# Peptides against a protein of PDB entry 1BH9, part 70

Target 1, 89 residues: chain A of PDB entry 1BH9
Amino acid sequence: FSEEQLNRYEMYRRSAFPKAAIKRLIQSITGTSVSQNVVIAMSGISKVFVGEVVEEALDVCEKWGEMPPLQPKHMREAVRRLKSKGQIP

## One batch from the design tools (peptide; made by RFdiffusion4, then SolubleMPNN)

Design b2_p18_6_s3 (from b2_p18_6, 9 letters changed)
Fold by OpenDDE base, seed 1:
Structure b2_p18_6_s3 (fold): chain B 89 residues (1-89), chain A 18 residues (1-18)
Amino acid sequence: as target 1 above (89 residues)
Amino acid sequence: EFGREVHRLIEEIARILE
């Protein structure tokens, strides 16, 4: 890792979705209460998903010859590419 | 490094679902 990559990794590791928000979101979809373990699992999956999208977006930014910070256009293109690769629904 | 983090999280989720 470069120093910049390490910094991003550290920020990623320290980040987390609020459990209460995740719980509310899941319950709004399922129509029933969910366990703490379900919230933890979904939080982890969500974090991995966001990480993969950001990683792809950084690649897009680089390939377009642009410099950080990431912009919405990079994120949108990242999602399109990941869908095209079948890595996300 | 990111791959290792993903693997760690997957393992954690697997344990939770057991």
Scores: peptide ipSAE 0.032, ipTM 0.552, DockQ to the pose 0.053
Fold by OpenDDE base, seed 4:
Structure b2_p18_6_s3 (fold): chain B 89 residues (1-89), chain A 18 residues (1-18)
Amino acid sequence: as target 1 above (89 residues)
Amino acid sequence: EFGREVHRLIEEIARILE
């Protein structure tokens, strides 16, 4: 890892979704209460998902000959590319 | 390291879902 890559990784590692918010969100969708384990699992999945999108967005940014920080256009393009690859619905 | 973190999370999720 370069210093920049390591820094991004550390920021990713330190980031987290608030459990209460995740719980409320899930329950708003399912219409029923969910266990703590479900919240933990969904939090992890969500973090991985965000990580994948950001990774793709960084690739988009580079391929467009642009420099960080990422912009909304990079994120939008990343999602489209991930969908085309079948990596996300 | 990112890959390792992803693997760790997947393993954790797998354990939770058991």
Scores: peptide ipSAE 0.032, ipTM 0.555, DockQ to the pose 0.053
Fold by OpenDDE base, seed 2:
Structure b2_p18_6_s3 (fold): chain B 89 residues (1-89), chain A 18 residues (1-18)
Amino acid sequence: as target 1 above (89 residues)
Amino acid sequence: EFGREVHRLIEEIARILE
């Protein structure tokens, strides 16, 4: 990793969705209470998902010859590309 | 390193769902 890449990775590692918020969101969808383990699992999946989108967006930003921070246009393009690759629905 | 983190999370999820 370059220093910049390492910094991004560290920021990613430190990031987390609040468990309470994830729990509420899941429960709103399922209509029933969920266990702590389900919250942990979904939090992990969500973090990976966001990480993949952000990494794709960073690639888009770089390919367009632009500099961070990421803008909505980068995120939108990232999602389109990931959908095209079949990586996300 | 990102790949390793993803792998770690997948393994953790797999254990939880086991």
Scores: peptide ipSAE 0.032, ipTM 0.557, DockQ to the pose 0.053
Fold by OpenDDE base, seed 5:
Structure b2_p18_6_s3 (fold): chain B 89 residues (1-89), chain A 18 residues (1-18)
Amino acid sequence: as target 1 above (89 residues)
Amino acid sequence: EFGREVHRLIEEIARILE
């Protein structure tokens, strides 16, 4: 791996969704309260999901012959591609 | 049940990213 990859990994590893925000989001969808453990689990799953999107976006950026930082267009295209692959709904 | 909730959350996040 490169230093750039290591730096990106470190930033990703240290990032986290605020528990309160995740809890509110889940409850807005389910219509019911959720436990702390559910929030923790969903936070982790969400982080993995974001990681997958970012990874795809980096691939898009490279395939388009562009350089970082990622732009909204890369993220949007990544989501479209992941949907096409059936990896995300 | 949990699977459906996860799916809905992922869908919401995906929409935000679009």
Scores: peptide ipSAE 0.039, ipTM 0.575, DockQ to the pose 0.056; fails the geometry check

Design b2_p18_6_s4 (from b2_p18_6, 11 letters changed)
Fold by OpenDDE base, seed 4:
Structure b2_p18_6_s4 (fold): chain B 89 residues (1-89), chain A 18 residues (1-18)
Amino acid sequence: as target 1 above (89 residues)
Amino acid sequence: EFGRQVAELIREIAEILL
């Protein structure tokens, strides 16, 4: 990594959903309380998922010959493509 | 509220990856 790439990686690494929000969401689905470790794991998985969608959306934006920033249409198309590729359910 | 937080996180990550 260049120093710039390292900085971007660190910023991505530090980005996260609020723990309280993730905890509430999981508990709304499971119907019971969950441990801190479950919240941490789910937060990480969620961040990875968002990262993959954004990466695909950037590719969509480029392939459509459009310029940043990303728009909702890029995100929607990214999800469709990831589903088609079997990368998301 | 959760939807808003997700949108904000998406925007933050997008800014990092751009």
Scores: peptide ipSAE 0.031, ipTM 0.568, DockQ to the pose 0.111
Fold by OpenDDE base, seed 2:
Structure b2_p18_6_s4 (fold): chain B 89 residues (1-89), chain A 18 residues (1-18)
Amino acid sequence: as target 1 above (89 residues)
Amino acid sequence: EFGRQVAELIREIAEILL
């Protein structure tokens, strides 16, 4: 790890959905209160998922010969590609 | 509010991955 790589890792590690927001979203779907452990699990899954989609979108942006910031069209194409690969439903 | 939080997280992750 270079210092820059270490800094990126630390930044990624601390990035997360707020627990309150995740809890509210889950409860809006289930219609009932959920445990803290469920919120933690869903937060982790969501973080990984978002990371993978963003990574794919960056690849799309690059392959289209475009520059950041990411646009909705990159995100939509990323989702289509991930579905095609069977990485998401 | 949730949508805004998601957008901010996406931006943060994108910045890290670049």
Scores: peptide ipSAE 0.029, ipTM 0.568, DockQ to the pose 0.096
Fold by OpenDDE base, seed 3:
Structure b2_p18_6_s4 (fold): chain B 89 residues (1-89), chain A 18 residues (1-18)
Amino acid sequence: as target 1 above (89 residues)
Amino acid sequence: EFGRQVAELIREIAEILL
């Protein structure tokens, strides 16, 4: 792939949720403490999930004949579409 | 606070994907 694609990949790789926030969220859901490895795994999964939702939202924006930046309405529609496709619960 | 952090990350990823 191109140097441009490599640069985008590197930037995406660098992005991450704060570990403390992920830990607190998981513990809020499970009602108990979780290991650092669980936080790391969930952080990675969450990043992938957010990336997929953003890609879908960009597609929605384009199909509606609109231009970035993304708005809440694009994100809401993206989630709806992903649910209808069975890609998310 | 978490919502704000998520929103910021979403914006960063969106910029990468543009």
Scores: peptide ipSAE 0.031, ipTM 0.576, DockQ to the pose 0.096
Fold by OpenDDE base, seed 5:
Structure b2_p18_6_s4 (fold): chain B 89 residues (1-89), chain A 18 residues (1-18)
Amino acid sequence: as target 1 above (89 residues)
Amino acid sequence: EFGRQVAELIREIAEILL
């Protein structure tokens, strides 16, 4: 890892979704209350998902011969590629 | 390192859900 990559990874590792927000979001979808464990699990899954998208976006940025920081176009392309690969719906 | 952490997180999730 480069120092810059390590720094970005540390930022990611330290990041967390607010539990209350995740709970509300899940409940808005399910229509019913969810347990704390569900919130924890979904928060983790969401973090992994974000990580995968960001990693793909970084790859896009590099392949396009561009430099960080990531731009919306990188994120959009990342999502397109992940969909194409069947990694996300 | 990232892969390891992801695996750990998945394990934690599994422990919660199973």
Scores: peptide ipSAE 0.031, ipTM 0.572, DockQ to the pose 0.052

Design b2_p18_7_s1 (from b2_p18_7, 10 letters changed)
Fold by OpenDDE base, seed 4:
Structure b2_p18_7_s1 (fold): chain B 89 residues (1-89), chain A 18 residues (1-18)
Amino acid sequence: as target 1 above (89 residues)
Amino acid sequence: SLVEKLRNEYEKVKEYLE
């Protein structure tokens, strides 16, 4: 676990989606009220998803011989690659 | 590693939803 990885993890760990926003989003999709536990679970899933995309984007950035910070093009390419790998829909 | 920690978190969430 390199210092760089630790720093990224710490930043990731500190980040969070607002519960209220997640709840509203889910309810807008389901059309029904959702429990707090559902919000917590979905928040966790969402956070992990973002983390995976970011990790892939960092790899893209490196492979392209570029330096941080990540740019939209890295994120877009990351998503494309993850889809091709079947890691995301 | 970061990847491993993410995987661990993902697994916890999966278990919660199952």
Scores: peptide ipSAE 0.027, ipTM 0.544, DockQ to the pose 0.069
Fold by OpenDDE base, seed 2:
Structure b2_p18_7_s1 (fold): chain B 89 residues (1-89), chain A 18 residues (1-18)
Amino acid sequence: as target 1 above (89 residues)
Amino acid sequence: SLVEKLRNEYEKVKEYLE
């Protein structure tokens, strides 16, 4: 890793979705209560998902000859590309 | 890469939960 990459990784690694918020979100979707294990699993999956999208967005930003911070247009394009690759449903 | 490793774990868990 470069210093910049390491810094991004450390920030990412330290980040976490609040369990209560995730639980509320899941329950708002399912309409029923969910277990702690479900919250933990979904939190982990969500974190990895966000990381994947951000990585793609950074690639988009670079390929467009632009510099961070990421903008909505980068995120939208990233999602489109990941969908095309079958990495996002 | 790091992201790829994480993605692999993501896919495993995702597949399990689906």
Scores: peptide ipSAE 0.026, ipTM 0.565, DockQ to the pose 0.085
Fold by OpenDDE base, seed 5:
Structure b2_p18_7_s1 (fold): chain B 89 residues (1-89), chain A 18 residues (1-18)
Amino acid sequence: as target 1 above (89 residues)
Amino acid sequence: SLVEKLRNEYEKVKEYLE
């Protein structure tokens, strides 16, 4: 892998959603309390999801011939494309 | 890819949670 790819990976690897926020979000949806392991698992899934959206957004930015940083329009288009591809609901 | 690396990390963690 290139240094750039490694640096991006490290940036995402170090990032994490606050456990309390994830727990509250899950509980607001399920209506019941959740265990710590569930919070950890869902945090991981959420992190991967964000990664997929960001990766698609970077592709959108490149395809549009634009330069970083990513803008809201790139994120919106990324989500649209991922939905179109059936990668996210 | 970045996403694949993240997926791999998640899968590793998932194994310990099961």
Scores: peptide ipSAE 0.026, ipTM 0.560, DockQ to the pose 0.115
Fold by OpenDDE base, seed 1:
Structure b2_p18_7_s1 (fold): chain B 89 residues (1-89), chain A 18 residues (1-18)
Amino acid sequence: as target 1 above (89 residues)
Amino acid sequence: SLVEKLRNEYEKVKEYLE
């Protein structure tokens, strides 16, 4: 890994969604209470999803000959590409 | 790594929900 790649990985590793917020969000959708295990699973899935989108966005930024920080246009293009690849619905 | 662990769990749940 390059130093930049390692730094991005470290920031990703340290990031986390608050359990209480995730729990409230899920319950607002399901209309019922959810277990701690469900919150943990959904938190992990969400983190991985965000990571994949950001990784694609960084690739878009590089291919467009631009430099960080990422902009909304990079994120929108990343989502479009991931959808076309069938990696997200 | 933590990322790999999370990825593995994500894939398991994803496949189950599909």
Scores: peptide ipSAE 0.029, ipTM 0.536, DockQ to the pose 0.042; fails the geometry check

Design b2_p18_7_s2 (from b2_p18_7, 10 letters changed)
Fold by OpenDDE base, seed 5:
Structure b2_p18_7_s2 (fold): chain B 89 residues (1-89), chain A 18 residues (1-18)
Amino acid sequence: as target 1 above (89 residues)
Amino acid sequence: SMVEELRNEFRKVEEYLK
């Protein structure tokens, strides 16, 4: 891996959603309280989900012959493509 | 199972974030 790739990975690896925010979001959907372990698990799943969307968006950006930073249009197209591929609902 | 429940809840989260 290049230094740039390593740095990007480290930034992603160290990133995380605030537990309180995730807990509130889950509870807004479920209508009931959830355990800390559920919050941790869902936080991890959400992080992976965001990572996959961003990865697809970077591919979209490249395929469109554009340069970073990613724009909303890249993210929207990424989601459409992932849905088309059946990778996300 | 816990895994199935988590997958279901994540699906809901995905819908929420659309």
Scores: peptide ipSAE 0.026, ipTM 0.533, DockQ to the pose 0.025
Fold by OpenDDE base, seed 3:
Structure b2_p18_7_s2 (fold): chain B 89 residues (1-89), chain A 18 residues (1-18)
Amino acid sequence: as target 1 above (89 residues)
Amino acid sequence: SMVEELRNEFRKVEEYLK
């Protein structure tokens, strides 16, 4: 990692979704209660997913000749590209 | 990448879901 990458990683590592919010979201989707272990697992997967989208968005921003901070248009394009690559549904 | 590093840290999570 470059120093910049390491700094971003540390910020990313320190971030987390609120456990209660994740539980509520999952239950709203599944229509049933979920265990604490499921919440922990989904929290981790969700964090990785968001990281992948952000990384793609940074790539989009760079390829468009633009500079951070990321804008909604970068995030939208990132999702489109990831879908095109078959990396997300 | 940063994402790859995080994936490694969540390896146990992935195994749990398998």
Scores: peptide ipSAE 0.029, ipTM 0.559, DockQ to the pose 0.099; fails the geometry check
Fold by OpenDDE base, seed 2:
Structure b2_p18_7_s2 (fold): chain B 89 residues (1-89), chain A 18 residues (1-18)
Amino acid sequence: as target 1 above (89 residues)
Amino acid sequence: SMVEELRNEFRKVEEYLK
């Protein structure tokens, strides 16, 4: 990895969604209270999901011959590609 | 990839929680 890639990875690794926000979001969908372990698991899944989208978006940006920062068009294309690959619903 | 590594680690956690 390049230094820039490593720096991005470090920032990603240190980032996390607030537990309260995740809990509220899950409960808004399920309509039922969820356990702490569910919140932790879903937080991890969410983080991985965001990471996959960002990674794909960076690939899109590079393939389009553009430079960071990522723009909405990169994110939209990333999601489209991931859906096409069946990696996300 | 970096994300792949994290996914693998999370998978281990998921398996543990089952």
Scores: peptide ipSAE 0.028, ipTM 0.560, DockQ to the pose 0.098
Fold by OpenDDE base, seed 4:
Structure b2_p18_7_s2 (fold): chain B 89 residues (1-89), chain A 18 residues (1-18)
Amino acid sequence: as target 1 above (89 residues)
Amino acid sequence: SMVEELRNEFRKVEEYLK
């Protein structure tokens, strides 16, 4: 890691989705209440998902010869590539 | 990558939720 990369990772690692918000979101989708374990699990999975997208977007940015900060176009391309690779649905 | 490490950490959970 460069210092900048390390700083980004530290911020990412410390980030978390609010449990209450995740719970409400899941319940809005499932139509029923969910356990705390489900909320914790989905929060973690969501964080990993975001991380994978951002990682891919950074790669896109670099390959395009551009510099941070990431832009929507990088995120869109990242999602496209990850779908193509079968890494996300 | 660090993201990959995190993914591995939650792998068992992802499988459970499938």
Scores: peptide ipSAE 0.029, ipTM 0.560, DockQ to the pose 0.085

Design b2_p18_7_s3 (from b2_p18_7, 11 letters changed)
Fold by OpenDDE base, seed 1:
Structure b2_p18_7_s3 (fold): chain B 89 residues (1-89), chain A 18 residues (1-18)
Amino acid sequence: as target 1 above (89 residues)
Amino acid sequence: SLVEQLRNEYAAVEAYLR
């Protein structure tokens, strides 16, 4: 990573979804109570998913010859490309 | 769908941690 990329990664690494919110979301989908370990695991998976979208968006931004910060148009294009590649259902 | 994918991942995680 470049210094800038490393800095962005550190911000990403330190970020996290609130456990209570993740728990409520999972329970709303499953209809049953979930354990703390399941919340932690699903929170991690969600974070990885967001990371993959952001990584694709950064690639889009670069290919369009634009500079950060990312804009909504980059995120929308990233999602479109990931869907086309079968990485998002 | 994304929701179905999340359900599948949840089921796999729950089974793994059980």
Scores: peptide ipSAE 0.027, ipTM 0.567, DockQ to the pose 0.029
Fold by OpenDDE base, seed 2:
Structure b2_p18_7_s3 (fold): chain B 89 residues (1-89), chain A 18 residues (1-18)
Amino acid sequence: as target 1 above (89 residues)
Amino acid sequence: SLVEQLRNEYAAVEAYLR
């Protein structure tokens, strides 16, 4: 666990999706207003999901013998792997 | 765990959004 990894982790911990943005996104999909609790729940799970994808992508990057920053190809491969593991529908 | 809690919430939200 390097200092760089710790720094990324701390940045991740401090990050959060703005409630207004999440609310707008959900409502753009549903076409109706959603409760504050729904926004909170979706914000939380979204953060976890993003974290898992990024972590997988970093693993892909490393296994391919490459260095950050992450590229789209790493993210695509990460998603593929997570799908195969059943972690992404 | 926190992750499990969030997944449960997601499931509930998903059901709500269906």
Scores: peptide ipSAE 0.026, ipTM 0.554, DockQ to the pose 0.031
Fold by OpenDDE base, seed 5:
Structure b2_p18_7_s3 (fold): chain B 89 residues (1-89), chain A 18 residues (1-18)
Amino acid sequence: as target 1 above (89 residues)
Amino acid sequence: SLVEQLRNEYAAVEAYLR
């Protein structure tokens, strides 16, 4: 990895969804309270999910012969592709 | 791997939510 790539990775690694927000979101869906461990797990999973979507979007951007930054159209296409691949519902 | 661990956790969470 280049220093730039490493730096980007570090930024990603340090990022996290606020626990309170994740907890609220989960509870909004389930209608019941969830444990701290569930929040932690879902936070991590969500982070990975976002990373996968972004990675796919970057691939889309490149395949379309376009340059960063990512645009909404890249994200939308990424989601479509991931759905078609069965990687996301 | 970390990803596999998270996927496993997700499965556990899904089971918990059901």
Scores: peptide ipSAE 0.027, ipTM 0.560, DockQ to the pose 0.033
Fold by OpenDDE base, seed 3:
Structure b2_p18_7_s3 (fold): chain B 89 residues (1-89), chain A 18 residues (1-18)
Amino acid sequence: as target 1 above (89 residues)
Amino acid sequence: SLVEQLRNEYAAVEAYLR
């Protein structure tokens, strides 16, 4: 657990989706109002989801013999692989 | 891992909301 890794962890911890944006997005999909707790829960799930996609994309990047920063092609491949694994629909 | 850390944090929040 290097200092660099710790710094990355802190950056991820501090990152968050704007609550209002999440609420608007959910409501645009459901067509109904959502509670604060739903917004909090969905915000957390979304953060974890992004983390999982990024982690997979980093793996793709490494397997392709490339180095960060991640590119759209890595993200697209990550999503494809996660779908193949049944981890995302 | 970063993902596991985030999952743990989410789980804590979810438990609190119950």
Scores: peptide ipSAE 0.020, ipTM 0.493, DockQ to the pose 0.110

Design b2_p18_7_s4 (from b2_p18_7, 10 letters changed)
Fold by OpenDDE base, seed 1:
Structure b2_p18_7_s4 (fold): chain B 89 residues (1-89), chain A 18 residues (1-18)
Amino acid sequence: as target 1 above (89 residues)
Amino acid sequence: SLVEELRKEYEKVKEYLE
């Protein structure tokens, strides 16, 4: 890893979605109560998904010759590329 | 790569759900 990649990874590791928010979101979709384990699992999956999108967006930003902070256009292009690669549905 | 490290975490969570 480069120093920049390590720094991004550390910031990612320190971030987290609030359990209460995830629980409310899931329950709003399913219409039923969900267990703590489901909330933990979905929180982890969501975190990894966001991390992959952000990493791709940073790559897009660099390839376009631009500097952070990331803009919506970088995020949109990142999602497009990840879908094209089959990494996200 | 960073993405590969993130995917490792994803696989752990996925295995937990199964």
Scores: peptide ipSAE 0.029, ipTM 0.561, DockQ to the pose 0.101
Fold by OpenDDE base, seed 5:
Structure b2_p18_7_s4 (fold): chain B 89 residues (1-89), chain A 18 residues (1-18)
Amino acid sequence: as target 1 above (89 residues)
Amino acid sequence: SLVEELRKEYEKVKEYLE
């Protein structure tokens, strides 16, 4: 890996959603309290999901012949494409 | 919907971790 690739990976690896926010979100969906371990697991799932959306958005940006940073239009298009592919509901 | 899918995933994870 190049230094740039490693740096990007580390930035992603170190990023995380606040546990309290994830807990509140889960509880808003389920209507019940959740354990710390469930919050941790769902945080990981959410992180992977965001990563997949960002990856698709980067592809959109490239295919449109545009340069970073990603814009809302790239993210919206990414979500549309992922839905079209059946990768997300 | 995404919310419904997240709920399903939560239930799976919760069951596994219990």
Scores: peptide ipSAE 0.078, ipTM 0.663, DockQ to the pose 0.029
Fold by OpenDDE base, seed 2:
Structure b2_p18_7_s4 (fold): chain B 89 residues (1-89), chain A 18 residues (1-18)
Amino acid sequence: as target 1 above (89 residues)
Amino acid sequence: SLVEELRKEYEKVKEYLE
């Protein structure tokens, strides 16, 4: 990696959703309490998922000849494309 | 891509833990 790529990698790797927020979100959906391990697992999955969607959205933005920042239309199209590729349900 | 590499690493760890 170049220095710039390494910096982006480190920033992404270090990023994380707040555990409390993830726990609250899961519990709001399930209606029951969840274990710490579940929160950790879901946090990791969510991090990867968001990364994939954002990456796809950036590709969409570029292909449409547009410039950042990403807009809702890019995110919506990204999700559609990822679904068609079978990368997300 | 960077994200894909991170995803692969995560999936390996996840698979190991499951």
Scores: peptide ipSAE 0.025, ipTM 0.554, DockQ to the pose 0.110
Fold by OpenDDE base, seed 4:
Structure b2_p18_7_s4 (fold): chain B 89 residues (1-89), chain A 18 residues (1-18)
Amino acid sequence: as target 1 above (89 residues)
Amino acid sequence: SLVEELRKEYEKVKEYLE
């Protein structure tokens, strides 16, 4: 990692979704209570998902010859590309 | 990438919970 990449990674690694919020969200979708393990798993999966989108967005930004910070247009394009690749529904 | 490695790990967990 470059220093910049390391800094981004550290910030990403330290980021987390509040367990209570995730639990409520899942339960609102499923209509039933969920276990702690499910919450933990979904929290991690969600974090990874965000990471994948951001990674793609950074690639978009670079390919467009632009510089950080990421903008909504980069995120939108990232999602579009990931869908095209079949990496996200 | 780092994200890909993390994804792999969580995919295993996801698979285990299914």
Scores: peptide ipSAE 0.037, ipTM 0.603, DockQ to the pose 0.088

Design b2_p18_8_s1 (from b2_p18_8, 11 letters changed)
Fold by OpenDDE base, seed 2:
Structure b2_p18_8_s1 (fold): chain B 89 residues (1-89), chain A 18 residues (1-18)
Amino acid sequence: as target 1 above (89 residues)
Amino acid sequence: MVFRREELEEVAKALEAL
């Protein structure tokens, strides 16, 4: 890993979705209240998902011979690639 | 992608409790 990759990894590792925001988001979709364990599980899964998308977007950026910061075009291409691989619906 | 063991353990425990 480059120093830049390590720094991004550390920032990512320290990042977290606020539990209240995740709870509100889930409840807005489900139409009902959710348990703390659902919030914890969904927060973790969401972090994994965002990380996989960002990792793919960084790979796209590199493969295109471009440098960070990531642009919307990298994120869109990442999502397209992950869908084509069956990694996301 | 690499996750902290503690984060994975927290998620695993939360999933087991569902």
Scores: peptide ipSAE 0.087, ipTM 0.728, DockQ to the pose 0.049
Fold by OpenDDE base, seed 5:
Parts: structure tokens; sequence; C-alpha cells
Structure b2_p18_8_s1 (fold): chain B 89 residues (1-89), chain A 18 residues (1-18)
């Protein structure tokens, strides 16, 4: 790996949703307070979900013969494909 | 996607506690 690749890899490893933002979002949906464990669990699940969508979007971009960066059209198509596969609701 | 070990451990513990 180049140093630049290592740096990018570290950025991806360090990427996480802010706990406060996740907490607020969940509470906006549930209408009640949530525990710290719920926030941690949902943060992890949300990271996985976003990762799967991004990976599918990269596959879409490649299959369309296009180059990065990802565009909104790739993300929309990724979501459609994941839904059709039953991988996301 | 790449996860930190600490993040995975926290998520696992949180899921076990639900």
Amino acid sequence: as target 1 above (89 residues)
Amino acid sequence: MVFRREELEEVAKALEAL
C-alpha cells in the first residue's frame, strides 16, 4: 500500500456516525429516549448499511463503465439493486 | 467496508445487552 492508500484506509476505519446525531435521529423516529446501547448498536448497523450501499454503488459505477467519484445516480441505482435483491428494505 | 476492532467490540456488547 502507498502512504496515500494507508491514509485513506485509516480515514475509512475512523469513519463513524456521531453518537449524538444517531441518538437524536432515533429519538425523532421513536418519540422517546433511547439507551446508550441502542445508540451504539444502531451506529454500527448504520455504518454497515452505508458501507453496503457504497460498495454496490461502486459496482454500479464500474458496470456502467464510469469512473469515480460516485454520483447520485450510482447511489440511486445501488439502492434499487439492493432492494431488488432483498438486501435492504 | 473496514471497521475498527474497538467499534466491533462495542457493537457486539451493545447487541448482547438489548
Scores: peptide ipSAE 0.098, ipTM 0.728, DockQ to the pose 0.048
Fold by OpenDDE base, seed 1:
Formats: sequence, structure tokens, C-alpha cells
Structure b2_p18_8_s1 (fold): chain B 89 residues (1-89), chain A 18 residues (1-18)
Amino acid sequence: as target 1 above (89 residues)
Amino acid sequence: MVFRREELEEVAKALEAL
């Protein structure tokens, strides 16, 4: 990792989904109340998913010989590649 | 991908409790 890559990963690591927003989102889909443990688990899984997509998008950006910031085209290509690898549905 | 130890432990405990 370059110092710039490490700094981006540190910012990502410090980021979090607001628990109240995740709780409301899940409840809007399920129609029932959810426990704190469900909110924690879903927040963690969601953060992992976003991190995998961003990491693949950074690899796409580098392989195309482009510099940050990431653009929508990098994110779309990352999702396509992850689907083709069977890493996301 | 980089995670804090405390964050991973919290998620692991939450998953075990489901």
C-alpha cells in the first residue's frame, strides 16, 4: 500500500453507517422490529460489501492508468468484475 | 481491507447471537 492508499483505508475504517438509519431501513423492509444485534451484523456486512467494491474500483482505476478520485465508471466496472468472479450476486 | 479489532469483535458477537 502507498501512503495515499493507507490514508484512504484509514478514512474508510473510521466511517460507519448510523445505527438508527440502518434500523429504520431494515424495519421498512421486514415490517417488524429488529434487535440491536441484527443492526450491528447488517451494518458490518454492509461496510465489508462497500469496502470490497471500493477496493476493486481502485484496482480498476490503477489498471486504466487513471488517478483518484474514483468516478462512476470505475464503480460500474468494479461491480461487473466482482459479479463475473462470483464475489457478489 | 482494514478493520479495527473492536469492530470485528462486535460484529462476530452479534452474528453468534442470531
Scores: peptide ipSAE 0.094, ipTM 0.735, DockQ to the pose 0.049
Fold by OpenDDE base, seed 3:
Formats: C-alpha cells, sequence, structure tokens
Structure b2_p18_8_s1 (fold): chain B 89 residues (1-89), chain A 18 residues (1-18)
C-alpha cells in the first residue's frame, strides 16, 4: 500500500457518526423513540453507505483525470453511477 | 472501505438483536 492509501484507510477507520446525532435524526423521521441497537445498526449502515458513495466518487474523480479533494460534481456522478448499477435505490 | 474490527462486531451484534 502507498502512504496515500494508508492515510485514506486511517481516515475511514477514524470516521464515525455521533450516536446522539443519529438518534435525533431517526427520531425526527419516525416520531418515536429508538433503541440503542437501532442507533448502532443505523450508524454502521450509514457509514457503509457514505463509504460506498465516497469510493465511487474517488473512482469518478480518477476517471475524469482529476485529483482530490472530492467536489459536489464527483458526488453527484457517483450517486448516478451507483443507481445505474442498482447498488443504491 | 476499511472498518475497525470492534466497530463491525458492534454493528453485527446490534443487527442480530433487532
Amino acid sequence: as target 1 above (89 residues)
Amino acid sequence: MVFRREELEEVAKALEAL
């Protein structure tokens, strides 16, 4: 692995959604209280989802001959590609 | 994408408990 890849892996490893923020968000949508397990599960699923979008956006950035940081155009194209592949709804 | 082992184990346990 290059130092750049290692640094990206460390950033992904350190990234997390605050449990309180996820809890508040879910409760704002459902109108009801949610369990700690729901918060943990949704936090993990949300991290996976964001990571998949970011990985696709990095692939878009590379294929366009551009360099990080990611821009909104890369994220929009990533979402479009993931939808076209049936990987996200 | 890279996850910590402990984070994956926590998520797995939470999913099993639903």
Scores: peptide ipSAE 0.104, ipTM 0.748, DockQ to the pose 0.049

